# Ledger of designs, part 14: peptides against a protein of PDB entry 5VVV

Target 1, 276 residues: chain A of PDB entry 5VVV
Amino acid sequence: FLCGVVEGFYGRPWVMEQRKELFRRLQKWELNTYLYAPKDDYKHRMFWREMYSVEEAEQLMTLISAAREYEIEFIYAISPGLDITFSNPKEVSTLKRKLDQVSQFGCRSFALLFDDIDHNMCAADKEVFSSFAHAQVSITNEIYQYLGEPETFLFCPTEYCGTFCYPNVSQSPYLRTVGEKLLPGIEVLWTGPKVVSKEIPVESIEEVSKIIKRAPVIWDNIHANDYDQKRLFLGPYKGRSTELIPRLKGVLTNPNCEFEANYVAIHTLATWYKSN
Target 2, 276 residues: chain A of PDB entry 5VVV as posed
Amino acid sequence: FLCGVVEGFYGRPWVMEQRKELFRRLQKWELNTYLYAPKDDYKHRMFWREMYSVEEAEQLMTLISAAREYEIEFIYAISPGLDITFSNPKEVSTLKRKLDQVSQFGCRSFALLFDNIDHNMCAADKEVFSSFAHAQVSITNEIYQYLGEPETFLFCPTEYCGTFCYPNVSQSPYLRTVGEKLLPGIEVLWTGPKVVSKEIPVESIEEVSKIIKRAPVIWDNIHANDYDQKRLFLGPYKGRSTELIPRLKGVLTNPNCEFEANYVAIHTLATWYKSN

## One batch from the design tools (peptide; aimed at target 1 D116 V195)

Design b1_p12_1_s3 (made by RFdiffusion4, then SolubleMPNN; from b1_p12_1, 9 letters changed)
Fold by OpenDDE base, seed 3:
Structure b1_p12_1_s3 (fold): chain B 276 residues (1-276), chain A 12 residues (1-12)
Amino acid sequence: as target 1 above (276 residues)
Amino acid sequence: MKKKMQEIALAE
């Protein structure tokens, strides 16, 4: 069971010292996972093709080593979906080389994120792939196999919550293709009925699990505030029954942008997880 | 606008 934090917000990423402090807190609270997915980290999303510099490589190696020291699984995410051409073998090769570099830093767990992108394929991809889901699954499976089928590999769908599913969760052709074609060893990220789900009912997890043919990992936006700079949610982790735990592969909280505001968010997630 | 922000704006 993956339990911890996703750094998945828009805005200023956390600094390396904050991330190391996070790992110490995660270990202390018997949480086990950190997903590196900062939306405004340039080489994560906007410039996903660009290799890390020598200085950036040293920082990432140090961060990954710190995660290992605290027994935290470091998952490196990349978000190529803004401008990737899925049918172009050069794009696939570029993605492979980027993930090879991160693997050389000692990273063993990875994620491909296709959240917050347009649903339209370019003309070249439409000639090769039957749908956007087929294109995403094809590259995700290829990368997963290329990396030697790592123990932890995550996929974030473009339809990552109930409100983004067309026509709905149980009838989505996109999620059906993901469920049928995504390799079984790849985990699927989900935010619940909404992007920011006040509640995640057990029945809603049973519904999505049926179509994706696996238990999801919750990307939990309950404490996210990147959408409203005037909001700071300091309340406990709530609206999630502990009956979800046996029905999930994990829970990763995407908390407030302000690092120091997240004590209650992360601590109450840990209490929730241990109450099972 | 980011999809996350759009969905939240529609839910309010």
Scores: peptide ipSAE 0.119, ipTM 0.843, DockQ to the pose 0.384
OpenDDE base, seeds 1, 2, 4, 5: peptide ipSAE 0.109, 0.089, 0.100, 0.085; ipTM 0.842, 0.837, 0.839, 0.822

Design b1_p12_1_s4 (made by RFdiffusion4, then SolubleMPNN; from b1_p12_1, 8 letters changed)
Fold by OpenDDE base, seed 2:
Structure b1_p12_1_s4 (fold): chain B 276 residues (1-276), chain A 12 residues (1-12)
Amino acid sequence: as target 1 above (276 residues)
Amino acid sequence: IKEKVREIARAE
C-alpha cells in the first residue's frame, strides 16, 4: 500500500530542504511514499525533454538518497503530454533517455502523467493510434518494459476523476482502453468523483476499479490549494472510509502549496491509514 | 490544477 504525499501542485515547488523534512515526517508517521510531480518544475512538464544539468543532477541525487535514508519510496514523475508526439520514435527515445538519467540518480520508481492535457492527438498520432488512450498506453507500456518493469510504475490518466470521464466512469472508452491495454503491473492514479473530492465513496472506487481492472492509487486533492492560493486547507483528512484501504493500491495526498500548512493534512492521513 | 481545472474545482 503506497501512502504519502504527491508534490503535484502548480506554483512554486518545494525546496530540497522542505522535501527532506517531508521525508523525515513521513517516516515518523509511518508513511512510505513521495511522488515527485511539481507541475512548474521546468524539466518535469514544460521542458520534459531537457536533461538535468550537473547541478540539478546533484540535487536530485541528494534528494533521492535522502528519501532512501528515511525509507521513503521516491517516485519520479514526468508529464510529457503537453507536446509529445507518441508515434515519433525520437520522442520515445528522448523520454527513455530522460528516465535513464533519473535512474542513474538512484531512482527506481517512476510515473507517467497525462493529467491536465487536451484530449486530442496530432495528425501523425491519429494515423498510428486508434485513440488517445491507445497512444498513452502504448508509450507507457514501452517505457515500463524499457525500464525493466520497476516494482512501482504509475500512470495518471487524462480522465483522472469522475467528472472528467466521458460519458461517465463505467462507460468511458478511454478508461476501458487503459484497463484492457495497460500492463497489469502498472498502477493507475485516480482522484475520486471530482478534481477536489469532498468524499470518495467505496462504490466510486469499485466502479473505477472495475473498468481499469485494478485497484487505483488515489491522487487526493482534498488539501490542494493551487487553484485558490488565498485559501489554506488546514482541516483533517476526512470523507474517506477506512473501508477504502483494502480496495486501493495507495493514497498520495496532494496538499497545500505552502509546505508549512500541511502538518494536519499529512498527520491525519497517517492516522487514517493506521486505523484500518 | 490547470486553469480549466481550477475553474471546475472552484465550482465544485
Scores: peptide ipSAE 0.165, ipTM 0.832, DockQ to the pose 0.725
OpenDDE base, seeds 1, 3, 4, 5: peptide ipSAE 0.147, 0.137, 0.133, 0.147; ipTM 0.823, 0.820, 0.788, 0.811

Design b1_p12_2 (made by RFdiffusion4)
Pose (drawn by RFdiffusion4):
Structure b1_p12_2 (pose): chain A 276 residues (1-276), chain P 12 residues (1-12)
Amino acid sequence: as target 2 above (276 residues)
Amino acid sequence: TREEYEKAALED
């Protein structure tokens, strides 16, 4: 069961030294996972096709090392959604070459994120693929195979919370296609009824497990502050029923950008991780 | 993209 932090916000990402202190904290409080997915570390999203330079690689390896040294599982995320051409094989290949490079840093766990992308395709893609959801699942599956079908592997759908489902959660062509076609070994990230969910009703998640055909992994935006300059969140982890642990694969908290402000955010996530 | 996200988050 996956529990911990996703560094998944817009803005100045954390530095290696902050992530070491993060791992030591996750362990002191018995959490198991860290998802690396900062939106403005340019090679994660904006320049996803680009390989890490020599010194960048030294940094990532030293990072994945301290993750094992503290036994925090490290999941690497990549976001090709902005401009990838799904049908073109050179594009699919560059993704593998990039995911290969990181595999050789010590990485066993991977994620493909597709949040916040223009919903339609290029002229070339609309031929080989029936729908937008078809294209993503095809690549996500093909990639899932190539890496030797890894232990944990996450998929973040374009429709990743209740508000964002067209027309509704239950009869959505995008969401219907995912639950049926995406492989049973691939986890699905979900964010609650809204992007920043005030509460997560047990009925809403049971409802979601309907169409996804899985217990989804929560990308929790409760303490995220990247969307309002004036705002910071030092409150407890709240509005999430303890009765949810049995029904979910995991909850990764996407916290405040200011690293040291995240003490309460992670500790309260940790106490609640107990009690179920 | 970021602006759209910020708007949606604030509305929430």

Design b1_p12_2_s1 (made by RFdiffusion4, then SolubleMPNN; from b1_p12_2, 8 letters changed)
Fold by OpenDDE base, seed 5:
Structure b1_p12_2_s1 (fold): chain B 276 residues (1-276), chain A 12 residues (1-12)
Amino acid sequence: as target 1 above (276 residues)
Amino acid sequence: IKEKLRKVALAS
């Protein structure tokens, strides 16, 4: 069971010292996972093709080493979906080289994120792939196999919550393709019925699990505040029955952008997790 | 409101 934090918000990324402090807290609270997915980290998303500099490499190696020191699984995410051409072998090769570099930093767990992108393929991809889901699954499976089938590999669908599913969760052709064609060792990220789910009912997890043919990892936006800079979410982790735990592969909370605001959010997630 | 704001922040 993956339980911890995803740094998955828009806005100023956490500094390396905050991330190290997070790892200490995660260990102390018996949480086990950190997903590196800061949307405004340039080489994560907007400039995903760009290799890390020597200085950036040293920082990432230090961060990955710190995660290992605190027995936290470090998952490196990349979000190529803004401008990748899935049918272009050069783009696939560029993605492989980027993940090879991160593998050299000592990273062993990875994620491909296709959240918050347009649902339209370019003309070249339409000639090769039957749908956007087929294109995403093809590259994800290829990368997963290329990396030697890592123990932890995550996929974030473009339809990552109930409200983004067309026509709905159980009938989505996109999620059906993901469920049928995504290799079984790849985990699927999900935010619940909504992007920010006040509640995640057990029945909603059973519904999505059926179509994706696996238990999801919850990307939990309950404490996310990147959509409303005037608000801090300081309340406890709630609206999730502990009956979800045996029906999930994990829960990763995407909390407030302000690192200092997240004590209650993460601590109460840990209490929730240990209560089952 | 919450769902639209994340997409709007990406399109701006």
Scores: peptide ipSAE 0.076, ipTM 0.824, DockQ to the pose 0.216
OpenDDE base, seeds 1, 2, 3, 4: peptide ipSAE 0.073, 0.072, 0.058, 0.066; ipTM 0.827, 0.826, 0.795, 0.817

Design b1_p12_2_s2 (made by RFdiffusion4, then SolubleMPNN; from b1_p12_2, 8 letters changed)
Fold by OpenDDE base, seed 2:
Structure b1_p12_2_s2 (fold): chain B 276 residues (1-276), chain A 12 residues (1-12)
Amino acid sequence: as target 1 above (276 residues)
Amino acid sequence: MKEKLREIALKD
């Protein structure tokens, strides 16, 4: 069971010292996972093709080493979906080289994120792939196999919550393709009924699990404030029955942008997880 | 405003 934090918000990423402090807190609270997915990290999303500099590599190596020191699984996410051409072997090779570099930093767990992108493929991809889901699954499977089938590999669908599913969760052709074609060793991220879900009912997890043919990892935006930086979500982790735990592969909370605001959010997630 | 932020703002 993956339980911890995704740094998945828009805005100023956490500094390395905040991330190290996070790992210490995660260990202390018996949480086990950190997903590196800061949307405004240039080489994560907008410039996903760009290799890390020597200085950036040293920082990431230090961060990954710190996660290991605290027995926290460091998952490196990349979001190539803004401008990747899935059918272009050069793009696939560029993604492979980027993940090879991160593997050299000692990272062993990875995520491909296709959240917050346009649903339209380019002309070249439309000639090769039957749908956007087929293109995403193809590259995800290829990368997963290329990396030697790492123990933890995550996929974030473009339809990552109930309100993004067309026509709905159980009838989504996109999620059906993901469920049918994504290799079974790849985990699927899910956010619940909404982008910010006040509640995640058990029935909603059963519905998505059926179509994706696996238990999801929750990307939980309950404490996310990147959409309204004037608000701090200081309340407890709530609106999730403990009956979800046996039906999930994990929960990763995407909390407030302000690192210092997240004590209650993360601590109460840990209490929730231990209550099962 | 990023698409996600618009969708959050429209759905809440």
Scores: peptide ipSAE 0.089, ipTM 0.826, DockQ to the pose 0.452
OpenDDE base, seeds 1, 3, 4, 5: peptide ipSAE 0.079, 0.072, 0.075, 0.087; ipTM 0.830, 0.820, 0.825, 0.820; seed 1 fails the geometry check

Design b1_p12_2_s3 (made by RFdiffusion4, then SolubleMPNN; from b1_p12_2, 8 letters changed)
Fold by OpenDDE base, seed 3:
Structure b1_p12_2_s3 (fold): chain B 276 residues (1-276), chain A 12 residues (1-12)
Amino acid sequence: as target 1 above (276 residues)
Amino acid sequence: MKEKFREIALAD
């Protein structure tokens, strides 16, 4: 069971010292996972093709080593979906080389994220793939196999919550393709019925699990504030029955952008997890 | 505006 934090917000990323402090807190609270997915980290999303510099490499190696020191699984995410051409072998090769570099930093767990992108393929991809889901699954499976089938590999769908599913969760052709074609060793991220789910009912997890043919990892936006920087979410982790735990592969909270605001959010997630 | 923010803005 993956339990911890995803740094998955828009806005200023956390600094390396904050991330190290996070790992210390996660260990203290018996949480086990950190997903590196800061949307405004240039080489994560907008410039995903660009290799890390020597200085950036040293920082990432140090961060990954710190995660290992605190027994935290470090998952490196990349979000190529803004401008990748799925059918172009050069694009696939570029993605492979980027993830090879990160693997050399000592990273062993990875994620491919296709959240917050246009649902339309370019003309070249339409000639090769039957749907957007087929294109995403193809590259995800290829990368997963290329990396030697890592123990932890995550996929974030474009339809990552109930409100983004067309026509709905149980009838989504996109999620059906993901469930049927995504290799079984790849985990699927999900935010619940909404982007910010006030509640995540057990029945809603049973519904999505059926179509994706696996238990999801919750990307939990309950404490996310990147959509309104004037608000801080300081309340406890709530609206999730502990009956979800046996039905999930994990829970990763995407908390407030302000690192110091997240004590209650992360601590109460840990209490929730241990109450099972 | 990003899809995430649109969905949140419509829900409030």
Scores: peptide ipSAE 0.131, ipTM 0.845, DockQ to the pose 0.406
OpenDDE base, seeds 1, 2, 4, 5: peptide ipSAE 0.103, 0.100, 0.109, 0.093; ipTM 0.763, 0.834, 0.836, 0.821

Design b1_p12_2_s4 (made by RFdiffusion4, then SolubleMPNN; from b1_p12_2, 8 letters changed)
Fold by OpenDDE base, seed 3:
Order: structure tokens, then C-alpha cells, then sequence
Structure b1_p12_2_s4 (fold): chain B 276 residues (1-276), chain A 12 residues (1-12)
């Protein structure tokens, strides 16, 4: 069971010292996972093709080593979906080289994120793939296999919550393709019925699990505040029955952008997890 | 989440 934090917000990323402090807190609270997915980290999303510099490499190696020291699984995410051409072998090769570099830093767990992108393929991709889901699954499976089938590999769908599913969760052709074609060793991220789910009912998890043919990892936006910089979410982790735990592969909270605001969010997630 | 998701997030 993956339990911890995803740094998955828009806005200023956390600094390396904050991330190390996070790992110390995660260990202390018996949490086990950190997903590196800062949307405004240039080489994560907008410039995903660009290799890390020597200085950036040293920072990432140090961060990954710190995660290991605190027994935290470091998952490196990349979000190529803004401008990748799925059918172009050069693009696939570029993605492979980027993840090879991160593997050399000592990273062993990875994620491909296709959240917050348009549901459109370019003309070249339409000639090769029957749907957007087929294109995403193809590259995800290829990368997963290329990396030697790492123990932890995550996929974030474009339809990552109930409200984004067309026509709905149980009838989504996109999610059906993901469930049928995504290799079984790849985990699927999900935010619940909504982007920010006030509640995540057990029945809603049973519904999505059926179509994706696996238990999801919850990307939990309950404490996310990147959509409203005037708000801080300081309340406890709530609206999730502990009966979800045996029905999930994990829970990763995407908390407030302000690192210092997240004590209650992360601590109460840990209490929730240990209450099972 | 993108700022455009504010309305979606606040509709809870």
C-alpha cells in the first residue's frame, strides 16, 4: 500500500530542504511514499525533453539518496502530454533517454502523467492510434517494459476523476481501453468522483476498479489549494472510510502549496491509514 | 490542479 505525499500542484515547487524534511516526517508517521510531480518544474512538464544539467543531477541524486535514507519510496513523474507526438519514435526515444538519466540518479520508481491535457491527438497520431487512450497506453507500456518493469510504475489518466469521464466512469471508452490494454503491473492514479472530492464513497472505487481492472492509487486533492491562492486547507483528512484501504493500491495526498501548512493534512492521513 | 478547476473544486 502506497501512502504519503504527491508534490503535484501548480505554483512554486518545494525546495530540496523542504522535501528532505518531508521525508523525515513521512518516516516518523510511518508513511512510505513521495511522488515527485511538481507541475511548474520546467523539466517535469513544459520542457520534459530536456536532460538535467550537472547541477540539477547532483540535487536529484542527493534528494533520491535522502528518500532512501528515510525509507521513503521516491517516485519520479514526468508529464509529456502537452506536446508529445506519440507516434514519433524520436519522441519515445527522447522520453526513454530522460528516464534513463533519472534511473542513473538511483531512481527505481516512475510515473507517466497525462492529466490536465486536451483530449485531442495530432494528425500523425490519428493515423497510428485508434484513440487517445491507445496512444497513451502504447507509450506507457513501452516505457514500463524499457525500464525493466520497475516494481512501482504509475499512470495518471486524462480522465482521472468521475466528472472527467465521458459519458461516465462505467461506460468510458477511454478508461475501458486503459483497463484492457495497460499492463497489469502499472498502477492507475485517480482523484475520486471529482478533481477535489469532498467524499470518496466505497461504491465509487468499486466502479472505477471494475473498468480499469485494478485497485487505483488515490491522488487526493482534499488539501490542494493551487486553484485558490487565498485559501489554506488546514482541516483533517476526512470523507474517506477506512473501508477504502483494502480496495486501494494507495493514497497520495496532494496538499497545500505552502509546505508549512501541511502538518495536519499529512499527520491525519497517517492516522487514517494506521486506523485500519 | 489548474486554476480553471476552481469552479469545479468549489462546487463540492
Amino acid sequence: as target 1 above (276 residues)
Amino acid sequence: IKEKMREIALSD
Scores: peptide ipSAE 0.181, ipTM 0.844, DockQ to the pose 0.657
OpenDDE base, seeds 1, 2, 4, 5: peptide ipSAE 0.169, 0.184, 0.172, 0.180; ipTM 0.771, 0.849, 0.842, 0.838; seed 2 fails the geometry check

Design b1_p12_3 (made by RFdiffusion4)
Pose (drawn by RFdiffusion4):
Structure b1_p12_3 (pose): chain A 276 residues (1-276), chain P 12 residues (1-12)
Amino acid sequence: as target 2 above (276 residues)
Amino acid sequence: STKETYEEAARE
C-alpha cells in the first residue's frame, strides 16, 4: 500500500539535499513512497525527450541511492502529454530510451502522467487511434511491457478528478475506455471530486472504482500552495475518512512548495496512515 | 497557459 509525498507542483523544484531530508522524515514516520514529478524540472515535462546530462545523471543516481538507504520507494514520473505524437514509432522509441536511461540509475518504479493537456490530437494520430483515451492506454501499456512490467507503475489520466469528467464520472467515454483497456498491473492516480478536494466521500471513491476497475491512487492536493502566491497550508490532514485506507491503493500528498512548511502536512498524513 | 488554467481550477 503506497503512502507518502508527490513533489508534483508547478514552480522551483526541491534540491537533492531537501529530498534526502525528506526521505529521512518519511522513514521516522513510516511512509513508503516518493513520486518525482515536479512540473518545471524541464526534462520531466517540457523537454521530456531529452536525456539527462552527465552531471544531472550523477545527481539522480545519488538521489535514487539515498532512497534505498532509507528504504523509501522512488517512482519516477514523465509527462509527454503536451506534444507527443502517439502513433509515430520514433516518438514511442524516444520515450523508451529516456525511461531506459533512468532505469539504469537504479529505478524500478515508474509513472506516466497525462494531466492538463489539450484534449484532442494531431491529424496523424486521429487515424491510427479511435479516441484520445485509446492512444494513451496503448502507449502506457506498450511502455509497461518494455520495462519488464515493473512492481509499481502509475497512470495519471487527463480526467483525474470528478469535476474534470465529461459529462460525469459514471458514463464518460474517456474513463470507460481506461478501466477496460489499461492493464491490471498499472495503477491509476485520482485527485478527489475536485482538483483540490475539500473532502473525499467514501461514496465518490467507490463510485470511481466502478469505471476504473481498480482502487485508484490519490494524488492529494489538500496542502498544495502552487496556485496562490499569498497562501500557505500548515493545517492537519483532514476531510479524508479513515475508512478509505481499505478502498485505495494509496495516497501521495502534493504539498506546499516551501519544503520546511510541510512538517504538519506529512506528519498528519503519517498518523492517519496508522489507524488503518 | 497550462499553469494559469490550473490555478483557476485549483482556486474553484

Design b1_p12_3_s1 (made by RFdiffusion4, then SolubleMPNN; from b1_p12_3, 6 letters changed)
Fold by OpenDDE base, seed 1:
Structure b1_p12_3_s1 (fold): chain B 276 residues (1-276), chain A 12 residues (1-12)
Amino acid sequence: as target 1 above (276 residues)
Amino acid sequence: SVKERFREAALS
């Protein structure tokens, strides 16, 4: 069971010292996972093709080493979906080289994220792939196999919540393709019925699990504030029955942008997890 | 939702 934090918000990413402090807290609270997915980290999303500089490499190596020191699984995410051409072998090779570099930093767990992108494929991809889901699954499977089928590999669908599913969760052709064609060793991220789910009913998890043919990892936006930085979400982790735990592969909370605001959010997630 | 509108804006 993956339990911890995803740094997955828009806005200023956390600094390395904050991330190291996070690892200390995660270990102390017996949580086990950190997903690196900061939207405004340039080489994560906007410039995903760009290799890390020597200085950036040193920082990431140090961060990954710190995660290992605190027995936290460091999952490196990349979000190529803004402008990748899925059918272009050069693009696939570029993605492989980027993840090879991160592997050399000591990273062993990875994620491909296709959240918050346009649902349209370019003309070249339309000639090769039957649908957007087919394109995403193809590259994800290829990368997963290329990396030697790492123990932890995550996929974030474009339809990552109930409100984004067309026509709905159980009948989504996109999610059906993901469920049927995504290799079984790859985990699927999900935010619940909504982008920010006040509640995540057990029945809603059973519904999505059926179509994706696996238990999801919850990307939980309950404490996310990137959409309204005038607000801080300081309340406890709630609206999730502990009956969800045996029906999930994990829970990663995407909390407030302000690192210092997240004590209650993360601590109460840990309490929830231990209550199973 | 506010979050969905924010995400939509991030696509523009």
Scores: peptide ipSAE 0.125, ipTM 0.831, DockQ to the pose 0.142
OpenDDE base, seeds 2, 3, 4, 5: peptide ipSAE 0.087, 0.079, 0.072, 0.083; ipTM 0.823, 0.787, 0.815, 0.818; seed 5 fails the geometry check

Design b1_p12_3_s2 (made by RFdiffusion4, then SolubleMPNN; from b1_p12_3, 7 letters changed)
Fold by OpenDDE base, seed 1:
Structure b1_p12_3_s2 (fold): chain B 276 residues (1-276), chain A 12 residues (1-12)
Amino acid sequence: as target 1 above (276 residues)
Amino acid sequence: SIKERFQKAALS
């Protein structure tokens, strides 16, 4: 069971010292996972093709080493979906080289994220792939196999919540393709019925699990404030029955942008997890 | 939701 934090918000990324402090807290609270997915880290999303500089490499190596020191699984995410051409072998090779570099930093767990992108393929991809889901699954499977089938590999679908599913969760052709064609060793991220789910009913997890043919990892936006930085979400982790735990592969909370605001959010997630 | 609106803005 993956339990911890995803740094998955828009806005100023956390600094390395905040991330190291997070690892200390995660270990102390018996949580086990950190997903590196900061939207405004340039080489994560906007400039995903660009290799890390020597200085950036040193920082990431130090961060990954710190995660290992605190027994936290460091999952490196990349979000190529803004402008990748899935059918272009050069793009696939560029993605491979980027993840090879991160592997050299000591990273062993990875994620491909296709959240918050346009649902339309370019003309070249339409000639090769039957649908957007087919294109995403193809590259994800290829990368997963290329990396030697790492123990932890995550996929974030474009339809990552109930409200984004067309026509709905159980009938989505996109999620059906993901469920049927995504390799079984790859985990699927999900935010619940909504992007920010006030509640995640057990029945809603059973519904999505059926179509994706696996238990999801919850990307939980309950404490996310990137959409309204005038607000801080300081309340407890709530609206999730502990009956979800045996039906999930994990829970990663995407909390407030302000690192210092997240004590209650993360601590109460840990309490929830230990109550199973 | 506010988050969904924000995400739509991030796509533009």
Scores: peptide ipSAE 0.073, ipTM 0.831, DockQ to the pose 0.142
OpenDDE base, seeds 2, 3, 4, 5: peptide ipSAE 0.070, 0.054, 0.062, 0.066; ipTM 0.827, 0.793, 0.822, 0.826

Design b1_p12_3_s3 (made by RFdiffusion4, then SolubleMPNN; from b1_p12_3, 5 letters changed)
Fold by OpenDDE base, seed 2:
Structure b1_p12_3_s3 (fold): chain B 276 residues (1-276), chain A 12 residues (1-12)
Amino acid sequence: as target 1 above (276 residues)
Amino acid sequence: SVKERYREAALS
């Protein structure tokens, strides 16, 4: 069971010292996972093709080593979906080289994220793939296999919550393709009924699990505040029955952008997890 | 933009 934090928000990413402090807290609270997915980290998303510099590599190596020190699984996410051409072998090779570099930093767990992108493919991709889901699954499977089928590999669908599913969760051709074609060893991230889900009912997890043919990892935006700079979410992790735990592969909370605001959010997630 | 769609959905 993956339980911890996804740094998945828009805005200023956490600094390395904050991330190290996070790992210390995660260990102390018996949480086990950190997903590196800061939307405005240039080489994560907008410039995903760009290799890390020597200085950036040193920082990431240090960060990954710190995660290991605190027995936190460091999952490196990349979000190529803004402008990748799925059918272009050079793009696939570029993605492979980028993940090879991160693997050299000591990273062993990875994620491909296709959240917050357009639902269309370019003309070249349309000639090769039957749908957007087929394109995403193809590259995800290829990368997963290329990396030697790492123990933890995550996929974030473009339809990552109920409100983004067309026509709905249970009938989504996109999610059906993901469920049928994504290799079974790849975990699927899910955010619940909404982008910010006040509640995640058991029935909603059963519904999505059926179509994706696996228990999801929750990317939980309950404490996310990147969408409204006037709000801080200081309340407890709630609206998730502990009955979800045996039906999930994990929960990763995407909390407030302000690192210092997240004590209650993360601590109460830990309490929730340990109550099972 | 995709970010704006996220923001709108997050606020809904």
Scores: peptide ipSAE 0.705, ipTM 0.967, DockQ to the pose 0.893
OpenDDE base, seeds 1, 3, 4, 5: peptide ipSAE 0.696, 0.677, 0.691, 0.681; ipTM 0.967, 0.964, 0.966, 0.965

Design b1_p12_3_s4 (made by RFdiffusion4, then SolubleMPNN; from b1_p12_3, 5 letters changed)
Fold by OpenDDE base, seed 2:
Parts: C-alpha cells; structure tokens; sequence
Structure b1_p12_3_s4 (fold): chain B 276 residues (1-276), chain A 12 residues (1-12)
C-alpha cells in the first residue's frame, strides 16, 4: 500500500530542504511514499525533453538518497503530454533517455502522467493510434518494459476523476482502453469523483476499479490549494472511509503549496491509514 | 489553458 505525498501542484515547487523534511516526517508517521510531480518544475512537464544539468543531477541524486535514508519510496514522475508526439520514435527515445538519466540518480520507481492535457492527438498520432488512450497506453507500456518493469510504475490518466470521464466512469471508452491494454503491473492514479473530492465513496472506487481492472492509487486533492491563492486547507484528512484501504493500492495526498501548512493534512492521513 | 481548466474544475 502506497501512502504519502504527491508533490503535484501548480506554483512554486518545494525546495530540496523541504522535501527532505517531508521524508523525515513521512518516516516518523509511518508513511512510505513520495511522488515527485511538481507541475511547474520545468524539466518535469514543460521541458520534459531536457536532460538534467550536472547541478540538477546532483540535487536529484541527493534527494533520492535522502528518500532512501528515510525509507521513503521516491517515485519520479514525468508529464510529457503537453507536446509529445506519441507516434514519433524520436520522442519515445527522448523519454527513455530522460528516464535513464533519472535511473542513474538511483531512482527505481516512476510515473507517467497525462493529467491536464489536451485530449486531441496530432495528425501523425491519429494515423497510428485508434484513440488518445491507445497512444498513452502504448508509450506507457513501452517505457515500463524498457525500464525493466520496475516494482512501482504509475500511470495518471487524462480522465483522472469522475467529472473528467466521458460519458461517465463506467462507460468511458478511454478508461476502458486503459484498463484493457495497460500492462497489469502498472498502477493507475485516480482522484475520486471530482478534481477536489469532498468525499470518495467506496462505491466510486469499486466503479473505477472495475473499468481499469485494478485497484487505483488515489491522487488526493483534498488539501490542494494551487487553484485558489486565497485558500489554505488546514483541516484533517476526512471523507474517506477506512474501508477504502483494502480496495486501493495507495493514497498520495497532493497538499497545500505552502509546505508549512501541511502538518495536519499529512499527519491525519497517517492516522487514517493506520486506523484499519 | 489546461491549467485554467483544472483550476475551474477544482472549484466545482
């Protein structure tokens, strides 16, 4: 069971010292996972093709080593979906090289994220793939296999919550394709009924699990505040029955942008996780 | 933008 934090928000990413402090707290609270997915980290998303510099590599190596020190699984995410051409073998090779570099930093867990992107494929991709889901699954499977089928590999769908599913969760052709064609060893991230879900009912998890043919990892935006600079979410992790735990592969909270604001959010997640 | 779409959906 993956339980911890996804740094998945828009805005200023956390600094390395904050991330190290996070790992210390995660260990102390018996959480086990950190997903590196800061939207505005340049080489994560907008410039995903760019290799890390020597200086950036040193920082990431240090960060990954720190995660290991605190027995936190460091999952490196990349979000190529803004401008990748799925059918272009050069793009695939570029993605492979980028992840090879990160592997050299000591990273063993990875994620491909296709959240918050345009649903339209380019003309070249339309000639090769039957749908956007087919394109995403193809590259994800290929990368997963290329990396030697790492123990933890995550996929974030474009339809990552109920309100983004067309026509709905259970009937989504996109999610059906993901469920049927994504290799079974790849985990699927899910956010619940909404982008920010006040509640995540058990039934909603059963519904999505059926179509994706696996128990999801929750990317939980309950404490996310990147969408409104006037808000800070200081309340507890709630609206999730502990009955979800046996039906999930994990829960990763995407909390407030302000690192210092997340004590209650993360601590109460830990309490929730240990309650069953 | 896709970010704006996210922000809008987050507020719903």
Amino acid sequence: as target 1 above (276 residues)
Amino acid sequence: SVKEAYQKAALE
Scores: peptide ipSAE 0.672, ipTM 0.962, DockQ to the pose 0.902
OpenDDE base, seeds 1, 3, 4, 5: peptide ipSAE 0.650, 0.634, 0.654, 0.639; ipTM 0.960, 0.957, 0.960, 0.958

